# Peptides against a protein of PDB entry 3PUK: the designs that were tried, part 150

Target 1, 227 residues: chain A of PDB entry 3PUK
Amino acid sequence: ERGLKSVVWRKIKTAVFDDCRKEGEWKIMLLDEFTTKLLSSCCKMTDLLEEGITVIENIYKNREPVRQMKALYFISPTPKSVDCFLRDFGSKSEKKYKAAYIYFTDFCPDSLFNKIKASCSKSIRRCKEINISFIPQESQVYTLDVPDAFYYCYSPDPSNASRKEVVMEAMAEQIVTVCATLDENPGVRYKSKPLDNASKLAQLVEKKLEDYYKIDEKGLIKGKTQS

## One batch from the design tools (peptide; made by RFdiffusion4, then SolubleMPNN)

Design b2_p19_3_s3 (from b2_p19_3, 9 letters changed)
Fold by OpenDDE base, seed 4:
Structure b2_p19_3_s3 (fold): chain B 227 residues (1-227), chain A 19 residues (1-19)
Amino acid sequence: as target 1 above (227 residues)
Amino acid sequence: SEEYEKDLELYEKKKEILK
């Protein structure tokens, strides 16, 4: 299939599963809210089994330790998800799995990354940022994971202007990740709407695309540690 | 939303990098 879902799946397979694959090894995969939706949109459980995932767990939920198995964390770089990870590996008494492979769906802030390093670096076999912060739909349609985007973009309240800008930036960034995933630098088209949101977003996207393709993607990557 | 507030740091950091 040439659809967006297939492209996204191939990206995940290459960037995540192939990267941490070990022959004959099964892993537990930890997902957050976003990555649950993401994987649900582009694969089946059988696909995950083929990639060496025995079970998927919600990172936000209390989980029983499986100390003999390594864990694959495919999560967004949010404080909430990172905190949940830290609970799993932050102390010897709380270590739930044998080791961790971490794949962030987007850029992880230095503060969070450093927090991880300081707490549980020895437990991490791989830490990598990938660039998938959108949900593929059927055909060439996708949705963005930007909380309250509609509310702030269409708010008539001037007090929300700063929040609107943040949301617009986030949307633009995620659109760029779509382009990166598709390996294309498209011409941006938009239909003008009230409040000129489409035009503003288009400009932001264009600017970010230019930056993305001119500058090497800054990723915080921890190499594989010796087992 | 609570989730929105938690994500603000990420978005702000990205802005700084892209400046």
Scores: peptide ipSAE 0.000, ipTM 0.341, DockQ to the pose 0.072
Fold by OpenDDE base, seed 2:
Structure b2_p19_3_s3 (fold): chain B 227 residues (1-227), chain A 19 residues (1-19)
Amino acid sequence: as target 1 above (227 residues)
Amino acid sequence: SEEYEKDLELYEKKKEILK
């Protein structure tokens, strides 16, 4: 199946589950709000069971320790999710699981990574960035997870300009991850709105695509594709 | 929210690193 959902699932399977797979081993998987939506959009619980996941837990909730099991954290690189992880492994006495595999859905800033490293490096078996920051809805439709994007992008208040810029940057970054996932370097099309947000976003996307495809994952220069 | 502000700060840091 060539749908976006199948592509996303294949990416997750390869980048996450295959990466940490150990024969005969079951893991507890910790999800945050975004990754819950992500997995729900592209797989079933039975699929996760086949990948060695016994239980899915919400990282934000209080959970009972299962110290004999390893945990797979598939989470966004946000302060909230990271803080929850740190609570699980921040102290020897409070370690909830045997070890952790961490897979971030996007680039994890050094500051955040350093915080993790300083607190619980010995407990971490894997730490990777997957770069899937979108939710597949249909074969060619996806949504972005950018909180309050609508509010800031369409706010007439000039005081929100800085936040608008941050939001647009985040959106552009996520769109680029879609392109990367689909192995495409497309031209960007948009319709002009009363606010030139679409144009600005398009420019950001194009710039980021250009930077990304200077050297692809295979170390090759990739040409522009049509979409 | 305070949580959202923290997320925004994170994105700003990402922007700085990725420039």
Scores: peptide ipSAE 0.007, ipTM 0.345, DockQ to the pose 0.070
Fold by OpenDDE base, seed 5:
Structure b2_p19_3_s3 (fold): chain B 227 residues (1-227), chain A 19 residues (1-19)
Amino acid sequence: as target 1 above (227 residues)
Amino acid sequence: SEEYEKDLELYEKKKEILK
């Protein structure tokens, strides 16, 4: 409950719960696989209750309508999660909740965003990207959630080169979100392996960090911090 | 996933205990 976990919780509290908080109002929170793991890693149910969450539901499951309550969707910007949301609000007859607050853990592709906007914009009270796409483990340890990362990164098959690049990009993005969350611009250090994956990843991280701080709303150019 | 279901179950149990 200290270190990175505490920082992540504070970020979620500020970016999600405080953003949609209404005094005396309770919400149903919808989670996907990633956000379930995320919240489990950095908070307790009591914490969620204090933030006005009465019930947590699995977005992937069929759920009974609770039309008098607003829903807080804390989900990853994936087609699967978005499709489940659309099923909840895509038609007037199928609306399961009073309204929706959507918080994506990362950048939502325009294609998905446009799909949401076209289908159920009237039901959405808030839609925000909060850029938390990692799982905190220990004070200085986190886990990246990139499916099949190991398989593609260490595949000897040249045919997987394009997929490897996509995976590397995803990992780099998640690392940058950690840095952003911690408000740090660390120097990237790595040990090279035979396939030099670490070097490639490091380069991607450095590039993304530079881009992030260049466009940072605070307008602050931060020097390298200890990592 | 099975892991996801377990995580949700944990939250539900915790909620019940707090009642």
Scores: peptide ipSAE 0.008, ipTM 0.383, DockQ to the pose 0.018
Fold by OpenDDE base, seed 3:
Structure b2_p19_3_s3 (fold): chain B 227 residues (1-227), chain A 19 residues (1-19)
Amino acid sequence: as target 1 above (227 residues)
Amino acid sequence: SEEYEKDLELYEKKKEILK
């Protein structure tokens, strides 16, 4: 029905660009590995220019200070990305940019959030979590960003059982973020596999969807939709 | 701001459920 790429772009536009937009103001945008792939999959540089982004930079690379401009950090909530941000603003005398707007693609762990607050709170104008942890491929196809998912889900080693559960939870969470992005509460469908992985994942998704829509942004319970 | 704090609280609740 709807192109997933366009839906993802609209979500980013609303949640990130519209949230920090100021008339006549240009920002530098910092991206990490995941958000580079994400934006590349759903927009063009011209689209970013229209949203007030003058330059995009890789957060992992050394960069020259542009102290007169504010920076938009659109990054994953990982230690690596957070550490790079802290390098930009950790020293009061050597801040890379005028101020920072931070948008995490997923839920930021308290440990990382506290680390940011302790060192850079005065430089941060906005810090928000958005729920986009997938890459759109086609109109109804997306890729989950769950490291080693294949290995642990199909591992015959019982010692990997705990990690398998973590991976399943991560996958279920990302599927729910897709549904939230599409504003859908679907009935879960799955193909049977030799292992019970598909059934287990389906159960996790159903549970998380039910809980999520009980406390959606409008405080409304949405009925099931067809997907 | 007060609005920002409310938004943050909402997201905190969401992440608790999604974990």
Scores: peptide ipSAE 0.006, ipTM 0.386, DockQ to the pose 0.441

Design b2_p19_3_s4 (from b2_p19_3, 10 letters changed)
Fold by OpenDDE base, seed 4:
Structure b2_p19_3_s4 (fold): chain B 227 residues (1-227), chain A 19 residues (1-19)
Amino acid sequence: as target 1 above (227 residues)
Amino acid sequence: SKELEEDIEKLEKKKKILK
């Protein structure tokens, strides 16, 4: 059995790097907080160099323009990351890079996608959604990136109910991405707890798994492709 | 592994120094 890290790397290599690879072309890669952790968990800088990445930059930071180079944005589909991208291409200011390839780690909401499309569609060569929303820790261990998940899931405070649902949804989505990455559609088992959070999460996972395998096994491609 | 995180940090520091 291949370790989860290797599987994740293979998926990224196929879904991202191979997808935008151009012979002899180097790209700058822009990462956010999640994708920085993700890549750090499953590859080295040398691996990225082999994939045609000359340098990595934090999308949240101010960066000097490199107008002659194309940028590979490997980012989460969050308003924060998208806004940073838009600052690079969507403003009246000069573009930071020659063009952009965007790969989202998860489904990008239509609102964000439309915002991108409306602002800087001409600069985008590719916009793809992949399904990797977890951090591989070990060969068979992963971490979900859901802030305050424990707190909200186990909070008895009814005021946290809405947030709890949001957290569970996010967890379910990320679990599905793990399954997708591993090419698995498992039967979900859980141990019931007093708050029955596990049951609720299991139901969400099952539903999302069903939806995923019916609709988007290989991820979604949005926007335009480079002609 | 924190290699990429460290690399980013190093790059950021270098950029600050060069400014």
Scores: peptide ipSAE 0.008, ipTM 0.370, DockQ to the pose 0.017
Fold by OpenDDE base, seed 3:
Structure b2_p19_3_s4 (fold): chain B 227 residues (1-227), chain A 19 residues (1-19)
Amino acid sequence: as target 1 above (227 residues)
Amino acid sequence: SKELEEDIEKLEKKKKILK
């Protein structure tokens, strides 16, 4: 048993592959930096083949058109990844692929979403957001994808206070997605000293967990679970 | 938070529109 890795894979299987699956159809899958790490952590190429993926390619790299095949974009909702997608479909030049299925690993800002809609909406067959913003390491261990988190959280410079808050919010969001993935509402434990980072993060997580389960897919309030 | 609630609502709307 692979614990969290299996859970993450099962979520991707259900939310992404099953959602766009057509019998006998093969797709090219485009990945960015985060999703490459994510899939590498929880599956093998043979697993992807079983899901109808013929090849995987890096969205950041130059690629030759394969116009007869549909593309599955499993990417983070960042300007960089979105811009690469737009280069594939949003230009006056011929599109790289037959059509696109887009699955974002997190909430896509309206600004980015609107850019996509304005330039290449006709090419898009699916566009969904799924909440997987972490990398499973072990059965119950994961890492977060928050740029410069260490730097800002431990910065002694007061000028970084605002950025620190932004980073903590991002971390809290990702932790909540882990809990949601596991269908857990755990009590949060932390070591506060010497810095208040853990305490602040824990408070943010608890608050966000409460809000999430109040308005989850079932509209049900879940009590705390034991981790 | 209010922000999280809004995001969830947006997610649901986007899913329905582009699925």
Scores: peptide ipSAE 0.007, ipTM 0.412, DockQ to the pose 0.093; fails the geometry check
Fold by OpenDDE base, seed 2:
Structure b2_p19_3_s4 (fold): chain B 227 residues (1-227), chain A 19 residues (1-19)
Amino acid sequence: as target 1 above (227 residues)
Amino acid sequence: SKELEEDIEKLEKKKKILK
């Protein structure tokens, strides 16, 4: 069995690098906090070089323009990351790069898509969602990138209920991306806790899995797999 | 670009189904 890291790398290679590859072309790759961790977990710098990446840059940092080169944005679909992208290509500033390829790690909200389209559409060559929003740790272990998940999920404060729901939704989405990456439709197992968070999460995952496989890229409805 | 619009349209359709 291929480890989760290798599966994730293969997915990124196919969905991102192969998708925008041009012979002899080097790109600058822009990463955010999550994608930095993601790539660090499943590849080496040498791997990125082989994929035509000359330099990796942090999207949040000030960067010198390299106007002759295209940029590969591998980022999370967050306002923060999108805003940084918009600064690079927005009408209010000089373009930092020749063009952009954008690959989001998860579903991008329509509001962000519209914002990008309205401001920078002419500079964008590709804009895709690749559905990889987890960090592979080991062959069967992954970490979800949901800030403050513990705090909100286990908060006794009722005022956090709305935020808890958002966090649970994000977690469920990331779990589905794991399943999609592994090409699995698992039955969800959980242990009930006093707060019943596991049950709620399970329900969200099941719903999202159902929706995902209805629209499977291969047009195939997969049966449930044991996992 | 036409390509971006097509990509966005495809993604939007997918999102509608997932909602």
Scores: peptide ipSAE 0.020, ipTM 0.511, DockQ to the pose 0.600; fails the geometry check
Fold by OpenDDE base, seed 1:
Structure b2_p19_3_s4 (fold): chain B 227 residues (1-227), chain A 19 residues (1-19)
Amino acid sequence: as target 1 above (227 residues)
Amino acid sequence: SKELEEDIEKLEKKKKILK
């Protein structure tokens, strides 16, 4: 059985590196906070070198132009990461790199996509969503990247109810991406908590799993897997 | 989303035409 880390790496390799690979071509890879953690969890620098990455740069930092090289942006679909990308390619005179390949870890909102399209479409060679928004820790363990999840999930303040729902939705979505990555439709198990957050999250995950597999392009309803 | 895929495809097609 392949551990979660190896599965995640395989997905990234296939969806990102193989998709933009050109023989003899090296790229600069731009990462944000999430994708830095993600890649660190499932690969080594030597693995990235083998995939044609010469150097990794932080998208949030000011960088010197390398106009002769193409850039691979592996980033989350956030305003911050997108704005940094737009700074690199938004002006014809200030292009940091020769061209861009963009791979989003999750669904990119239309508003962000439209900003990209309007500003720098000519510089973009690829733009894809790869649906990997979780961090593998061990063979069967992963972490979610949901800001303030702990605070809002355990808040007794009724004023935080709306934010709690948003957090729960985000968590459920990331869990579903794990299932999709592993090609699993698991039975959901949870420990009871005083605020019944685990039950609510389980229901959201089950609903989203049903939606995901109902729309599965292969028309095959996958049965529940034992995991 | 299907809409994003369509937009990406359109963007790629436009790029092929401009080159």
Scores: peptide ipSAE 0.026, ipTM 0.555, DockQ to the pose 0.080

Design b2_p19_4_s1 (from b2_p19_4, 7 letters changed)
Fold by OpenDDE base, seed 3:
Structure b2_p19_4_s1 (fold): chain B 227 residues (1-227), chain A 19 residues (1-19)
Amino acid sequence: as target 1 above (227 residues)
Amino acid sequence: DEAEKELEELEEKRKKYYS
């Protein structure tokens, strides 16, 4: 079986680089904290050069304008990353780049999307939402990016119950993105622990998988696969 | 015009998958 890193790279290549590719054109790529880790886990700088990326910049840092070049934003749909993008292309400031290709690693909330639409729409050449919210480690191992997951899932304090549910939803969503990336509809398996967290998470994953495949691009419900 | 079409397409996809 193909390693998870290669699968993730192929997904990014198809969904991002092939989507905005133009012959003879070089782009500056802007990354945030998550996408820096993501790309570092599954590709080399030489791979990015082959895809037409000349320079990688951190979206959070102050950058000099390169007005003749288009920018590829591969970022998470967070207020911090979106605010940095807005600073680059907002009507109140001089534009940093010629145009923007935006690829979000997940669903962009309406509040953030509306801000982009209202202030920067004319600068956008592509705006896509891809579903990659995990870091591949090994052939079948990945890391979820859910802050404080351990703390809230195993907290004995009842006051954290609401936050625990939010964390579990986020984890389930990220697991579904892995399944979508691998084109798998697995039977969910889990180990029983002292807390019912694993069972609850499994139920959330199953529900989200059903929803995902019911509304997929082909409108087809895929059968369960072995994973 | 290009930007408007791109955002409209995304809005349609968002409605399909997330609404």
Scores: peptide ipSAE 0.255, ipTM 0.823, DockQ to the pose 0.484
Fold by OpenDDE base, seed 4:
Structure b2_p19_4_s1 (fold): chain B 227 residues (1-227), chain A 19 residues (1-19)
Amino acid sequence: as target 1 above (227 residues)
Amino acid sequence: DEAEKELEELEEKRKKYYS
């Protein structure tokens, strides 16, 4: 079996690097906290060089402008990351780079997307949502980027109920991105626990999978698979 | 022009997803 890391890398290569590749052109790549971890988990700097990346920069840091080079933003659709992008290309400031290729790891909220459209549209050459919101660990192991998931999901405090639901929603969304990356529409299986978290999560995943595959990037509706 | 088209295409995809 091909390792999950390899699958994720192939997805990134196809969805990001191949999509924006131009022969003989080098780009600066901007990463946030999540995508730094993501790329670190599935590739080496040499791999990025082969894909036309000359240097990687942290989007959160102050950076010197390199106005002659195009920038590849591989970032999460968060207010923090988007705000940093807006600072780089917004009308209120001088552009740091020649142009931007933006690839979000997940669906960008309308509020953030509209901000980008309003202020930076002319600088954008590509804007895609590639749906990779997990970190591959081993061949079939991954981690979700959901802060305090364990704490809230297993909290006996009823005051955490609202946050628990938010966390479970986020987990479900990220699990769907794993399935999308693996090109699978799995039959969800779970082991029930006293708090019934597994059952609730399974239901959320099933619902989101259904919605996703109705309108996936390939326009395909896949049947249930065993995984 | 190119940029506008790119964002428009994405917007159309997004509309389908969120509908």
Scores: peptide ipSAE 0.259, ipTM 0.823, DockQ to the pose 0.548
Fold by OpenDDE base, seed 1:
Structure b2_p19_4_s1 (fold): chain B 227 residues (1-227), chain A 19 residues (1-19)
Amino acid sequence: as target 1 above (227 residues)
Amino acid sequence: DEAEKELEELEEKRKKYYS
């Protein structure tokens, strides 16, 4: 299948599961709200079993320690998710798992990264940032996970201007992660809407795409693709 | 040692990305 779901799954398989795979080893996987939706959109439980996941748990829930097993954290870089991780490994006497493999769905802010480094460094076997901050729906359709995006983007209230900007930045970032996942640098197309939000968003996406490809692993600026 | 190396590698990547 050549759909977006397949591409997303392939990326997760390569960037996460293959990266931490050990023959004969099973892991507990910890998910947050976003990554639960993400995995549910592109894989089945049987797929996770094949990747060496014995059970999936919600990171926000109280969980019993399984000290003999390693844990795979596939989570968003949010204070809530990071705090839950820190609670699992913050104390030597209270470690819930043997070790942690951490994969963030986006760039982890320095404040959160430093907290992890300061408190849990000895328990970490992998720590990576993967750029997947969207939910695939159909072969060419995805959904952004930006709360209140509709409200702020279409608000006529000038007092919401700052919030609108934040939302648009978040949307642009997630769109760029789609492009990165697909290995595409598309020409941005949009339909004009009230308040010129589409044009502003397009400009943000273009800027972020340029930044992404300028600093890619190969140091090559990728030309625009037909999309 | 392995854990520290992993975080250091990520930190270096982060520095490169935001430099």
Scores: peptide ipSAE 0.257, ipTM 0.825, DockQ to the pose 0.445
Fold by OpenDDE base, seed 5:
Structure b2_p19_4_s1 (fold): chain B 227 residues (1-227), chain A 19 residues (1-19)
Amino acid sequence: as target 1 above (227 residues)
Amino acid sequence: DEAEKELEELEEKRKKYYS
């Protein structure tokens, strides 16, 4: 099957499921709000069963311990999701699962990473950052998950300038993850009028793409591709 | 030991990314 959904699924399969797979072993998978939407967009429960996932749980909910099973955390690197993980493994006497495999959908901030390291290091079998911070909709369509993006970007209130910058940065980062997933370095096209938002976003994306390909795992700088 | 090594490896990768 072709399309962005298939590409995203293949990326998740390779980066997450294949990475922690053990023959004959079943895991509980913990999802947050974003990863629930992500997986729902590109796979079925039957697909997850084939990957050794027996149960999917919401990380935000209180859950009963299943101490004999290992847990796969596929979560966003947010304070909320990380705090929920820490509650599962922060207490030696109250570990909910046998061990944790953690896969972040994006770069985990140092503050959160250090908090995990300090509190739960002994419970972690895998900890990786993957670059999938978007929701595939159609074969060539994706949705960015940046709260209040429209509000801040198009706010007439100049007091929102600083927040606008943060939102633009987050959007640019997510767009770069799409490019990375598709293994493309697209030429950015935009309309700058009547507002400068599109131009600013384009510049941020271009800068981040340059940085990504300079330091990517393959060490490859790709030429611009067509979208 | 294995768990600590996993996190250490990730830290090294993170450092390289920011260098």
Scores: peptide ipSAE 0.257, ipTM 0.822, DockQ to the pose 0.450

